# Peptides against a protein of PDB entry 4ASU, part 80

Target 1, 270 residues: chain A of PDB entry 4ASU
Amino acid sequence: ATLKDITRRLKSIKNIQKITKSMKMVAAAKYARAERELKPARVYGVGSLALYEKADIKTPEDKKKHLIIGVSSDRGLCGAIHSSVAKQMKSEAANLAAAGKEVKIIGVGDKIRSILHRTHSDQFLVTFKEVGRRPPTFGDASVIALELLNSGYEFDEGSIIFNRFRSVISYKTEEKPIFSLDTISSAESMSIYDDIDADVLRNYQEYSLANIIYYSLKESTTSEQSARMTAMDNASKNASEMIDKLTLTFNRTRQAVITKELIEIISGAA
Target 2, 83 residues: chain B of PDB entry 4ASU
Amino acid sequence: FTFASPTQVFFNSANVRQVDVPTQTGAFGILAAHVPTLQVLRPGLVVVHAEDGTTSKYFVSSGSVTVNADSSVQLLAEEAVTL

## One batch from the design tools (peptide; aimed at target 1 F128)

Design b2_p27_8_s2 (made by RFdiffusion4, then SolubleMPNN; from b2_p27_8, 20 letters changed)
Fold by OpenDDE base, seed 2:
Structure b2_p27_8_s2 (fold): chain B 270 residues (1-270), chain C 83 residues (1-83), chain A 27 residues (1-27)
Amino acid sequence: as target 1 above (270 residues)
Amino acid sequence: as target 2 above (83 residues)
Amino acid sequence: IVLSDSKEDVDAFNAKLAEAAAAAAAA
């Protein structure tokens, strides 16, 4: 490679490194905020799931309609965040189909649709876009919940799939259940709650759904930002290593050129 | 007893004597060993009576309250503020 | 190399970086 070629490559990689470092810093800031906001959201979300865990709500086997909600974002450069969710969605959809269930899909974030569109286009009910630029709010979750409830799809049960934050270097794709009002109302395990007014239960379910969606969004956001930060850090390190290597190559090449020129001068070869 | 909003935790798996909540059907007092129930919150006053005799007051906008068979309680408000 | 929002592009970018690094080391 000529000195010119090496210089061009060095310049390009240095520019990339600047971009990745900048993105790392942005991701770090967003991560710090997300982590702070996740703490109460986790308590809130886990609290909302307590009923379903304690009541052990079961969907009758004759019920066939299942909803899968995948939670991610619109934004890339965050490692396997989107693919992990999509992978689990595919697995769940396949398992449910094998069990004779009808499966519909909701994507929170455009990346889910991008990954699953070719293979699961007919199963998509709706995709929520413009996710990931701003931290999710409870209002956002409520909008999603409302849209789901008003979608006209009468699911019996559902699964919300999202990345749960473990640490700055670790997340895990998880699934939480969603139940329809009818499923909750008809669940034998709910008999201990018999004196619950139907209107109360409906309202309760609306809150529950919003709560779970909100929780999933907060977990997903924190996981995404941490993953992006890590990805950008790795990219920056890789760029740094490449810069070092190319710099060495540049120096060697320069020395060779100089040596050649000196030899030509000394030898009298003009 | 867990009491939280999306942005703030007031109680996390705490032991309390009594919680008074504003429900759509009226004011409801949750005591120890209360029967399992689900309720929806209306805007109003939540009063938490701690075992040590202290009383804390909160204003909540909306949300849900769950009383489970194991006497665990989840009070989840959309918005809540300490009074 | 355009930084895109896709995992594939990120992976490709990293692969290209690795390749370039290897090429630089071999040179």
Scores: peptide ipSAE 0.020, ipTM 0.806, DockQ to the pose 0.010
OpenDDE base, seeds 1, 3, 4, 5: peptide ipSAE 0.013, 0.019, 0.023, 0.022; ipTM 0.802, 0.813, 0.822, 0.805; seeds 3, 4, 5 fail the geometry check

Design b2_p27_8_s3 (made by RFdiffusion4, then SolubleMPNN; from b2_p27_8, 21 letters changed)
Fold by OpenDDE base, seed 1:
Structure b2_p27_8_s3 (fold): chain B 270 residues (1-270), chain C 83 residues (1-83), chain A 27 residues (1-27)
Amino acid sequence: as target 1 above (270 residues)
Amino acid sequence: as target 2 above (83 residues)
Amino acid sequence: IRLTDSKEDVDAFNAKLAEAAAAAAAA
């Protein structure tokens, strides 16, 4: 490579490094906010799930309709955030299909759709786009919940799949159950609860659904921002290493050129 | 006893004496060993009676309250403010 | 430089970088 070529590459990589550093800082700021907002959201969401965990609601095997909600975003450059959710969705869908269940999918975020469109397009009920530009609100979750309830798909049970935040360097793809009103109402374990009006239970279920969706969005957002920050940091480090290597190559090449020129001068061949 | 909104936690696994909640079917007090129940909240006043005798008041919008067999209580409000 | 496991995201990023580089070269 000529000195000119090396210089051009160096300039390009240095520019990349500047961009990745800037993106890291932006991701860091968003992460810090997301993490703060996740704390109450987690308490709230886990509280909503407590009923289903304690009541041990089981869906009869003869019930065939299953809903999978995958939670992600529209934005890339965040490592395996989207692929992890999609992978688990695929696995779950395949397992359910093998068990003779009917599976429908809801995607939260365009990235889920982009990954699964070719193989699972017929199973998609709806995809929610424009996810990830702003921190998710309870209003956003309510809209998703309402859309699900109004979709006309009368699922028996479902699962919501999202990345749970563990730490700045760790997330885990998890699944939480979603139950239909009918499934909740028919559950034997619900018999311990005092005579609950059907309207009350319906309202409770709808509210619970929104709560769980909100919780999943907050977990997903925090995980995504942390992963993006890490990805940008790694990219910056890789760029730095490449700059160092190219700089060494440049110096060696320059020395070789100088040596050649000196030899030519001394030999009178110039 | 857990009492939270999407953006704020007021109580997290706390021991309280009594919680008064505004439900669509009427206001009722949750005491220790209350019968398991589910209710939805109406806009109104929540009163938490702590074991030390202190009382705190909150205004809530909508939400739910769950009393479980293990005497755990989850009070979840869409919006809640301290009074 | 692996920014993501998605080829599409990497390609998109590289495209943005190329644009930025071109803009810097024009400036």
Scores: peptide ipSAE 0.027, ipTM 0.836, DockQ to the pose 0.012
OpenDDE base, seeds 2, 3, 4, 5: peptide ipSAE 0.047, 0.019, 0.006, 0.016; ipTM 0.840, 0.806, 0.811, 0.816; seeds 2, 3, 5 fail the geometry check

Design b2_p27_8_s4 (made by RFdiffusion4, then SolubleMPNN; from b2_p27_8, 18 letters changed)
Fold by OpenDDE base, seed 4:
Structure b2_p27_8_s4 (fold): chain B 270 residues (1-270), chain C 83 residues (1-83), chain A 27 residues (1-27)
Amino acid sequence: as target 1 above (270 residues)
Amino acid sequence: as target 2 above (83 residues)
Amino acid sequence: IVLSSSKEDVDRFNELLARAQAEALAK
């Protein structure tokens, strides 16, 4: 490689490093905010899921319609955040299909569709785009919930798959159940609850759905920002190492050129 | 007893004496060993009576309240403010 | 001699070149 080529590469990598460092800082700021906002969201979301856990709601085997909601974002450069969700979605879809269930998929974030569109395009109901630029709000979750409920797909049971935040260096892809109104109403385990008005239960279910979606979004966002921060840090370090290597190569190449020129001068071939 | 909004936690697995909630069917008090029930909130006042006798008042918007068989209670409001 | 910087390489080169030229003129 010529000195010019090496210089060009060095410049390019240095620019990349600047970009990755900047992105790291942005991700760090977003992470900090996300983590703060996750605390109440987790209490809120876990509280909403408490009924399902305590009531141990089971879907009858004869009910065949299953909805998978994958939660991620539109934005890349965050490690395995999207692929982990997609992987679990695929696994779940395959398992459900093997069990004779009909599976439909909702993607929250364009990356889910991007990964699954070729293999699961026929199963997609809707993909929600423009996710990840701003922190998710309860309003956003409500919109998603409403659209889901209005999609016309009358699922019996669903699975929401998202990355749960553990720490700045760790997340885990998890699945939480979503139940239809009919499934909740017909669940034997719900018999211990007093006679609940159908309208009340419907409204309750709508809130529950919005709540769990909101929770999943907050978990996902926090996980994503943390992962991005780490990814950008790694990218910056890798760039640094490459810069060092190229710098050495540059120096060696320059020295060779100098040596050649000096020999030419000394030999009179000038 | 858990009482939270999406953005704020007021009580997290706390022991309380009584919680008065505004529901669409009317206001009711949740005491220890209350029968399991599901309700939806109407805009109104939530009153939490702590074991130490302290009473806290909140205004809530829409939401849900769950009383489970194990006496756990989840009060989840879309919006809530301390009064 | 591992020259640490491009500038240093250039300076060193110029120095060596000057010496080579001086030697050539002296010859």
Scores: peptide ipSAE 0.154, ipTM 0.824, DockQ to the pose 0.004
OpenDDE base, seeds 1, 2, 3, 5: peptide ipSAE 0.019, 0.000, 0.019, 0.015; ipTM 0.803, 0.792, 0.804, 0.817; seeds 1, 2, 5 fail the geometry check

## One batch from the design tools (peptide; aimed at target 1 K129 S142 L146 E147)

Design b2_p28_1 (made by RFdiffusion4)
Pose (drawn by RFdiffusion4):
Structure b2_p28_1 (pose): chain A 181 residues (1-270 with 5 gaps), chain B 83 residues (1-83), chain P 28 residues (1-28)
Amino acid sequence: ATLKDITRRLKSIKNIQKITKSMKMVAAAKYARAERELKPARVYGVGLIIGVSSDRGLCGAIHSSVAIIGVGDKIRSILTFKEVGRRPPTFGDASVIALELSIIFNRFRSVISYKTEYSLANIIYYSLKESTTSEQSARMTAMDNASKNASEMIDKLTLTFNRTRQAVITKELIEIISGAA
Amino acid sequence: as target 2 above (83 residues)
Amino acid sequence: EEEEEEEFKEELEELEEELEEMKEEEEE
């Protein structure tokens, strides 16, 4: 309730809002990279339960939608392949998955809407390239919604700060008048 | 005729005369009228004879060549670089 | 957690080496 507590909380939530907004544009830039590389990947991959995701969260209902194997550390987190999503998926990564050894992944449509031999590694590569394009655009919206929630929280606290600032001024003033009187 | 690597796409549904291809057994030159076959590649060159008579030379490390019941061929390699 | 990450990186490096060897054997 003190001004010091409110000023500390404002700076705390502002830090979150700046970071979430900073990841909205990052997901927008990484999504643009992912879609530029999805066009040649879609024309490349055309011709047992495999779950395709990533280690990196903060992407909304992507890991929860997909429901030994399992690519993406967050899919094993419910009940394995690790270290994906930090860097764009290469064909070598899809090869290692085939080397260690009917498939579930998120297909890219747009920014809002989604759906859940040598040839076998090409399907894994197709899923990896589709998944990260899906993971990034969903994260673009997830951090956009978080930036909105943190901004609404700052507005509510600013109104509290103005009430408390007015209440402190009047209290100090009363203590002066009474001390005089 | 479709020729693509994971990185870049060279030909998208040609419309081409013939394509020389490295295969595990020697080499195969795929004409416009070729039998439906499924073949796996080896380290070798790919020569693309264009419809206007010109030539295109690439290199292939490994992959697969697929010629369907119709006049359609899809050639895909892990890496294809010039030169 | 850090040790598990280091062990998993080492396993990936070994698998990459095994994939290169398989490719060399197919070429032969």

Design b2_p28_1_s1 (made by RFdiffusion4, then SolubleMPNN; from b2_p28_1, 16 letters changed)
Fold by OpenDDE base, seed 1:
Structure b2_p28_1_s1 (fold): chain B 270 residues (1-270), chain C 83 residues (1-83), chain A 28 residues (1-28)
Amino acid sequence: as target 1 above (270 residues)
Amino acid sequence: as target 2 above (83 residues)
Amino acid sequence: EEEERREYERRREELRRKLRELREELAR
């Protein structure tokens, strides 16, 4: 490589390092906000799931329609965030299919579609785009919930798959159950609840779905920002190492050129 | 007793004496050992009576309330403010 | 807003490409 080529490469990598460093700082700021907003969201979301845990709602085996909701975002450069969700979605879809269930998929965030579209295109109902530009709101979750309920797909049971935040260095892909109105209304375990009006139960279920989606979005966002911060830090370190190596190569090449020129002068070959 | 909005937690697994809630079917008081029920909130006043005798008031917009067989209660409001 | 969005998306894809190239170079 010529000195000019090495210099051009050094300049390019230095520019990349500046960008990755800047992105790290932005991700860090977004992570700090997401973590603060996750605290109440977790209490709220876990509270919404309490009914399903306490009532132990079960779907009859003869019911075959299953919905998988994968929660991620549109934004890349965040390590294994998207692939982890997609991997669990694939595993769950395969297990359900092996059990004779009909599986449909909803993607929250364009990255899920990008990964699964080739292999699962026929199972996709809808993909929600424009996820991850702004922190998710309850309004956003309500829109997703409403669109799901109005999709015309009459599922019996569902699974929402998302990355749960553990720490700045750790997340875990988890699954939470989603139940249809019909499944809840017909569940034997619901008999202990006082005479509930059908309209009340429908409205309750709409809130429950929105609550669970909201919770999953908040967990996913916090996990994503943390993972992005780590990914950008690693990229910046890798760039630094490459700069050091190329700088050494530059210095060696420069000395070789000087030596060659001196030899040419001394030998009278010029 | 858990009372939260998406953005704020008011009570987290607390023991309370009574909670008055505005529901679409009417306002009712949740006491200890209340029968299990599911209700949807209407805009109105929530009153929490603590075991120490303190009373706190909140205005809620919409949401849900769940009373479980184990006497656990989840009050989840879309928006809530202390009054 | 649409133009700003397109510019952001373009910059993002450019960054992805550059980072892939960087990884390939580091693996060599």
Scores: peptide ipSAE 0.021, ipTM 0.822, DockQ to the pose 0.017
OpenDDE base, seeds 2, 3, 4, 5: peptide ipSAE 0.006, 0.018, 0.008, 0.024; ipTM 0.803, 0.816, 0.804, 0.824; seeds 2, 5 fail the geometry check

Design b2_p28_1_s2 (made by RFdiffusion4, then SolubleMPNN; from b2_p28_1, 13 letters changed)
Fold by OpenDDE base, seed 2:
Structure b2_p28_1_s2 (fold): chain B 270 residues (1-270), chain C 83 residues (1-83), chain A 28 residues (1-28)
Amino acid sequence: as target 1 above (270 residues)
Amino acid sequence: as target 2 above (83 residues)
Amino acid sequence: DEEEEEEYRRRRERLREELEALKEAEAA
């Protein structure tokens, strides 16, 4: 490579390194906030799931409509965050289809659609965009819940798939159940609960859905920011190594050019 | 007993004597061994009676309350403030 | 004059060897 080519490449990689370092800092700030906000959100979300866990709600096999909600964001450069969710969605969809279930998909965040559109386009009900720029609020979750409930798709049960935050270096893709009002109302395990007004139960389920969505968004956001921070750190390190290598190459090439010029001067061939 | 909003935790798996909640069907007190039930909160006052006899008051906007067979209670409010 | 020419030849050969070594180091 010519000195000019090496110089150009060095400049390019240095610029990339600056960008990745900047993105790391931004992700770090967002992560710190997300982690703080996740603490109460986790208690809140886990509390909302307590009924379903304790009541052991079973969906009859004759009920065939299943909803899969994948939770991620619109933003890239966060490692395997989106692909992990999409992979689990695909697996779940395939398993349910093999069991003779009808599967519909909702994507929270455009990246889910981007990954699954070609293979699962016919199963998508809706994709929620503009996710990940701002921290998710309970209002956002409520809007998603309401839109889902008003979609006209009468699912029997569902699965919400998201990345649960473990630590700054670890997340796990998990699935939590969602149940329709009809499924809950007809569940034998719910018989121990006092006579609940139908309107009360409906409202309760609306809150439950919103709560679970909110929780999943908070887990996903924290996981994403952490993963992005790590990804940008790795990119910055890789860029640094490349800069070092290219700098060495530059110095060697420069020496070779100087030596060549000296030879030409000494030989009088110039 | 768990009492939380999306942004704040007031009680996390705590033992309490009684919780008074405002529901759409009326206010009721949740005691030890209360029958399992599901309710939706209306805007109003939540009163938590601790085992030590202390009483804490909260205003809630909306939400849900679950009483399970194992006597666990989840009070989940959209908005809640200490009074 | 012959001694000076031989010294120049030796110096050129050394410089060529250095250049080749630098090229090899660049390729590695």
Scores: peptide ipSAE 0.019, ipTM 0.803, DockQ to the pose 0.004
OpenDDE base, seeds 1, 3, 4, 5: peptide ipSAE 0.027, 0.007, 0.018, 0.014; ipTM 0.807, 0.804, 0.805, 0.804; seeds 1, 3, 5 fail the geometry check

Design b2_p28_1_s3 (made by RFdiffusion4, then SolubleMPNN; from b2_p28_1, 18 letters changed)
Fold by OpenDDE base, seed 3:
Structure b2_p28_1_s3 (fold): chain B 270 residues (1-270), chain C 83 residues (1-83), chain A 28 residues (1-28)
Amino acid sequence: as target 1 above (270 residues)
Amino acid sequence: as target 2 above (83 residues)
Amino acid sequence: EEEERRRYEERREELRKKLAELEAQRAA
């Protein structure tokens, strides 16, 4: 490689390092906010899931329509955040298919679609784009919930798959159940609940779905920002190491070029 | 008893004496060992009666309330403010 | 890095001058 080539590479890598450092700082700021907003969201979301856990809602085996909601974002450069969700979605879809169930997929965030498009394009009902630019709101979750309920797909049960935040360096892909109104209304375990008006139950289910989606979005966002911060830090470190290596190479090459030129001058071979 | 909005937690697995909630069918009081039920909130006042005799008032928007067989209660409001 | 590049270019220019001088001496 010529000195010019090395210099060009050095400049390029330094620019990349500046970008990654900047992105790290942005991710850090977003993470701090996300983590703060996750605390109440977790209590809220877990509270919404309490019914399903306590009542042990079961879907009859004869019910075949299953919905998978994968929660991620549109934004890359966050390590394995998207691939982890996609992997779990694939696994779940395969298991359900093996059990003879019909599987449809909703993607929250364009990255899910990007990963699963080739293999699962026919199973996608809808993909929600423009996820990840701003922190998710309850309004956003409500829109997603409404769109799902109005999609015309009469699922019996479903699962929402998202990354749960554990720490700055750790997340876990989790699955939570989603049940249709019909499944909830017909569940034997719900018999212990007093006579519930059908309209009340419908409204309750709408809130429940929105609540769970909101919770999943908050967990996902926090996990993503943390992972991005880590990824950008790693990228910055890698760039630094490469800069050091190239700098050494540059210095050696420079000396070699000078030596060669001197020899050519002295020998008259130039 | 858990009472939360998407952005704020008021009670998290707390023991309370009574919670008065505004529902679409009317206001009702949740006492200890209340029968399991599901209700949807209407905009109105929530009154929490603590075991120590203190009373806290909140204004809530829409949402849900769940009373489980184990006497756990989840009051989840879209918006809630302390009064 | 810019300073090192400048130093390199300066040395290269010096070497070119020396080469030109040597070529002139050979032609003379």
Scores: peptide ipSAE 0.012, ipTM 0.801, DockQ to the pose 0.005
OpenDDE base, seeds 1, 2, 4, 5: peptide ipSAE 0.015, 0.009, 0.010, 0.011; ipTM 0.795, 0.829, 0.802, 0.803; seeds 1, 2 fail the geometry check

Design b2_p28_1_s4 (made by RFdiffusion4, then SolubleMPNN; from b2_p28_1, 12 letters changed)
Fold by OpenDDE base, seed 3:
Structure b2_p28_1_s4 (fold): chain B 270 residues (1-270), chain C 83 residues (1-83), chain A 28 residues (1-28)
Amino acid sequence: as target 1 above (270 residues)
Amino acid sequence: as target 2 above (83 residues)
Amino acid sequence: EEEEERRRRERLERLREELEKLKEEAAA
């Protein structure tokens, strides 16, 4: 490689390093906020899931329509965040298909669609875009919930798949159940709940869905920002190492060039 | 007893004596060993009576309340403020 | 000829100085 080539590469890598460092800082700030906002959101979301856990809501086996909601974002450069969700979605879809279920998919975030488009395009009901630029709000979750409920797809049960935040260096892809109004209303385990008005139950279910979506978004966001911070840190370190290597190469090459030039001048061959 | 909004936690698995909640059908009191029920909140006052006799008041917007068979209660408000 | 020789010497000195600087930087 010529000195010019090395210099060009050095410049390029240094620029990349600047970008990755900047992105790391941005991700760190977003992470700090997300983690703070996740604390109440987790209590809220887990509280919403308590009914399903305690009542042990079961969907009859004859029910065939299953909805998978994958929660991620539109933004890349966050390690395995998107692929982890997509992998779990694929696995779940395959298992359900093997069980004779009809599977439809909702993607929260464009990256899910990007990953699954080729293999699962026909199963997608809707993809929500513009996810990840700002922290998710309960309003955002409500919009998603409403659109889902109004999609016309009469699912029996479903699953929401998202990355649960564990720590700054760890997340886990998890699945939580979602149930249709009909499934909840017909569940034997719900018989212990006293005289629930149909309208009340409908409204309750709407809130429940919004709550769970909101929770999943908050977990996902926190996980994503943490992962991005880590990814950008790694990228910055890798760039640094490459800069060091190229700098050494540059110095050696330059020395050789100078030496050659000196010899040429001294020998009169120049 | 858990009482939370999306942005704030007021009670997390706490033991309380009574919780008065505003529902669409009217306000009702949740006592220990209340029958399991699901309700939707209307805008109004939530009153939490602690075991020590302390009473706390909150204003809530919409939301849900769940009373489970195990006497656990989840009060989930879209918005809630301390009064 | 003398001016060319002078320029040649100056160039040699500059290159030597640069080489020494690079050696020092590489050894650091």
Scores: peptide ipSAE 0.170, ipTM 0.835, DockQ to the pose 0.005
OpenDDE base, seeds 1, 2, 4, 5: peptide ipSAE 0.167, 0.165, 0.177, 0.173; ipTM 0.831, 0.834, 0.838, 0.837; seeds 1, 2, 4, 5 fail the geometry check

Design b2_p28_2 (made by RFdiffusion4)
Pose (drawn by RFdiffusion4):
Structure b2_p28_2 (pose): chain A 181 residues (1-270 with 5 gaps), chain B 83 residues (1-83), chain P 28 residues (1-28)
Amino acid sequence: ATLKDITRRLKSIKNIQKITKSMKMVAAAKYARAERELKPARVYGVGLIIGVSSDRGLCGAIHSSVAIIGVGDKIRSILTFKEVGRRPPTFGDASVIALELSIIFNRFRSVISYKTEYSLANIIYYSLKESTTSEQSARMTAMDNASKNASEMIDKLTLTFNRTRQAVITKELIEIISGAA
Amino acid sequence: as target 2 above (83 residues)
Amino acid sequence: SAAEEEARERYEEELAEKEAEAEAARAA
């Protein structure tokens, strides 16, 4: 309730809001990179339960929608392949998955809407390239919604700060008048 | 005729005369009228004879060539670089 | 984790073999 507590809380939630907004544009830039590389990947991959995701969270209902194997550390987290999503998926990564050894992944449509031999590694590559395009655009909205929630929180606390600031001024003033009187 | 690597796409549904292709057994030159077959590649060159008579030369490390019941061929390699 | 490291090493070896054969094919 003290001004010091409110000033500290404002700076705390402003830091979160700046970071979540900073990841909205990052997901927007990485999504643009992912869609640019999805066009040649879709024309390349055309011709057992495999779950395709990533280690990196903060992407909304992507890991929860997909429901030994299992690519993406967050899919094993419910009940294995690790270290994906930090860097764009290469064909070599799809090759290692095939080397260690009917498939579930998120297909890219747009920014809002989604759906859940040598040839076998091409399907794994197709799923990896589709998944990261899906993971990034969903994260673009997840951090956009978080940036909205943190801003609404700042507005509520600013009104509290103005009430407390007024209450401190009047209290100090009363202590002066009374001390005089 | 479709020729693509994971990185870039060279031909998208040609419309081409013939394509020389490296295969595990020697080499195969795929004409417009070729039997339906499924083959796997080896380290070798790919020569693309364009419809206007010109030539295109690329290199292939590995992959697969697929010619369907119709006059359609899809050639895909892990890496294809010039030169 | 260790299985992943071993699989990556095998893949790097197979890739180096393919690169050597590709360099030899080009030299020929």

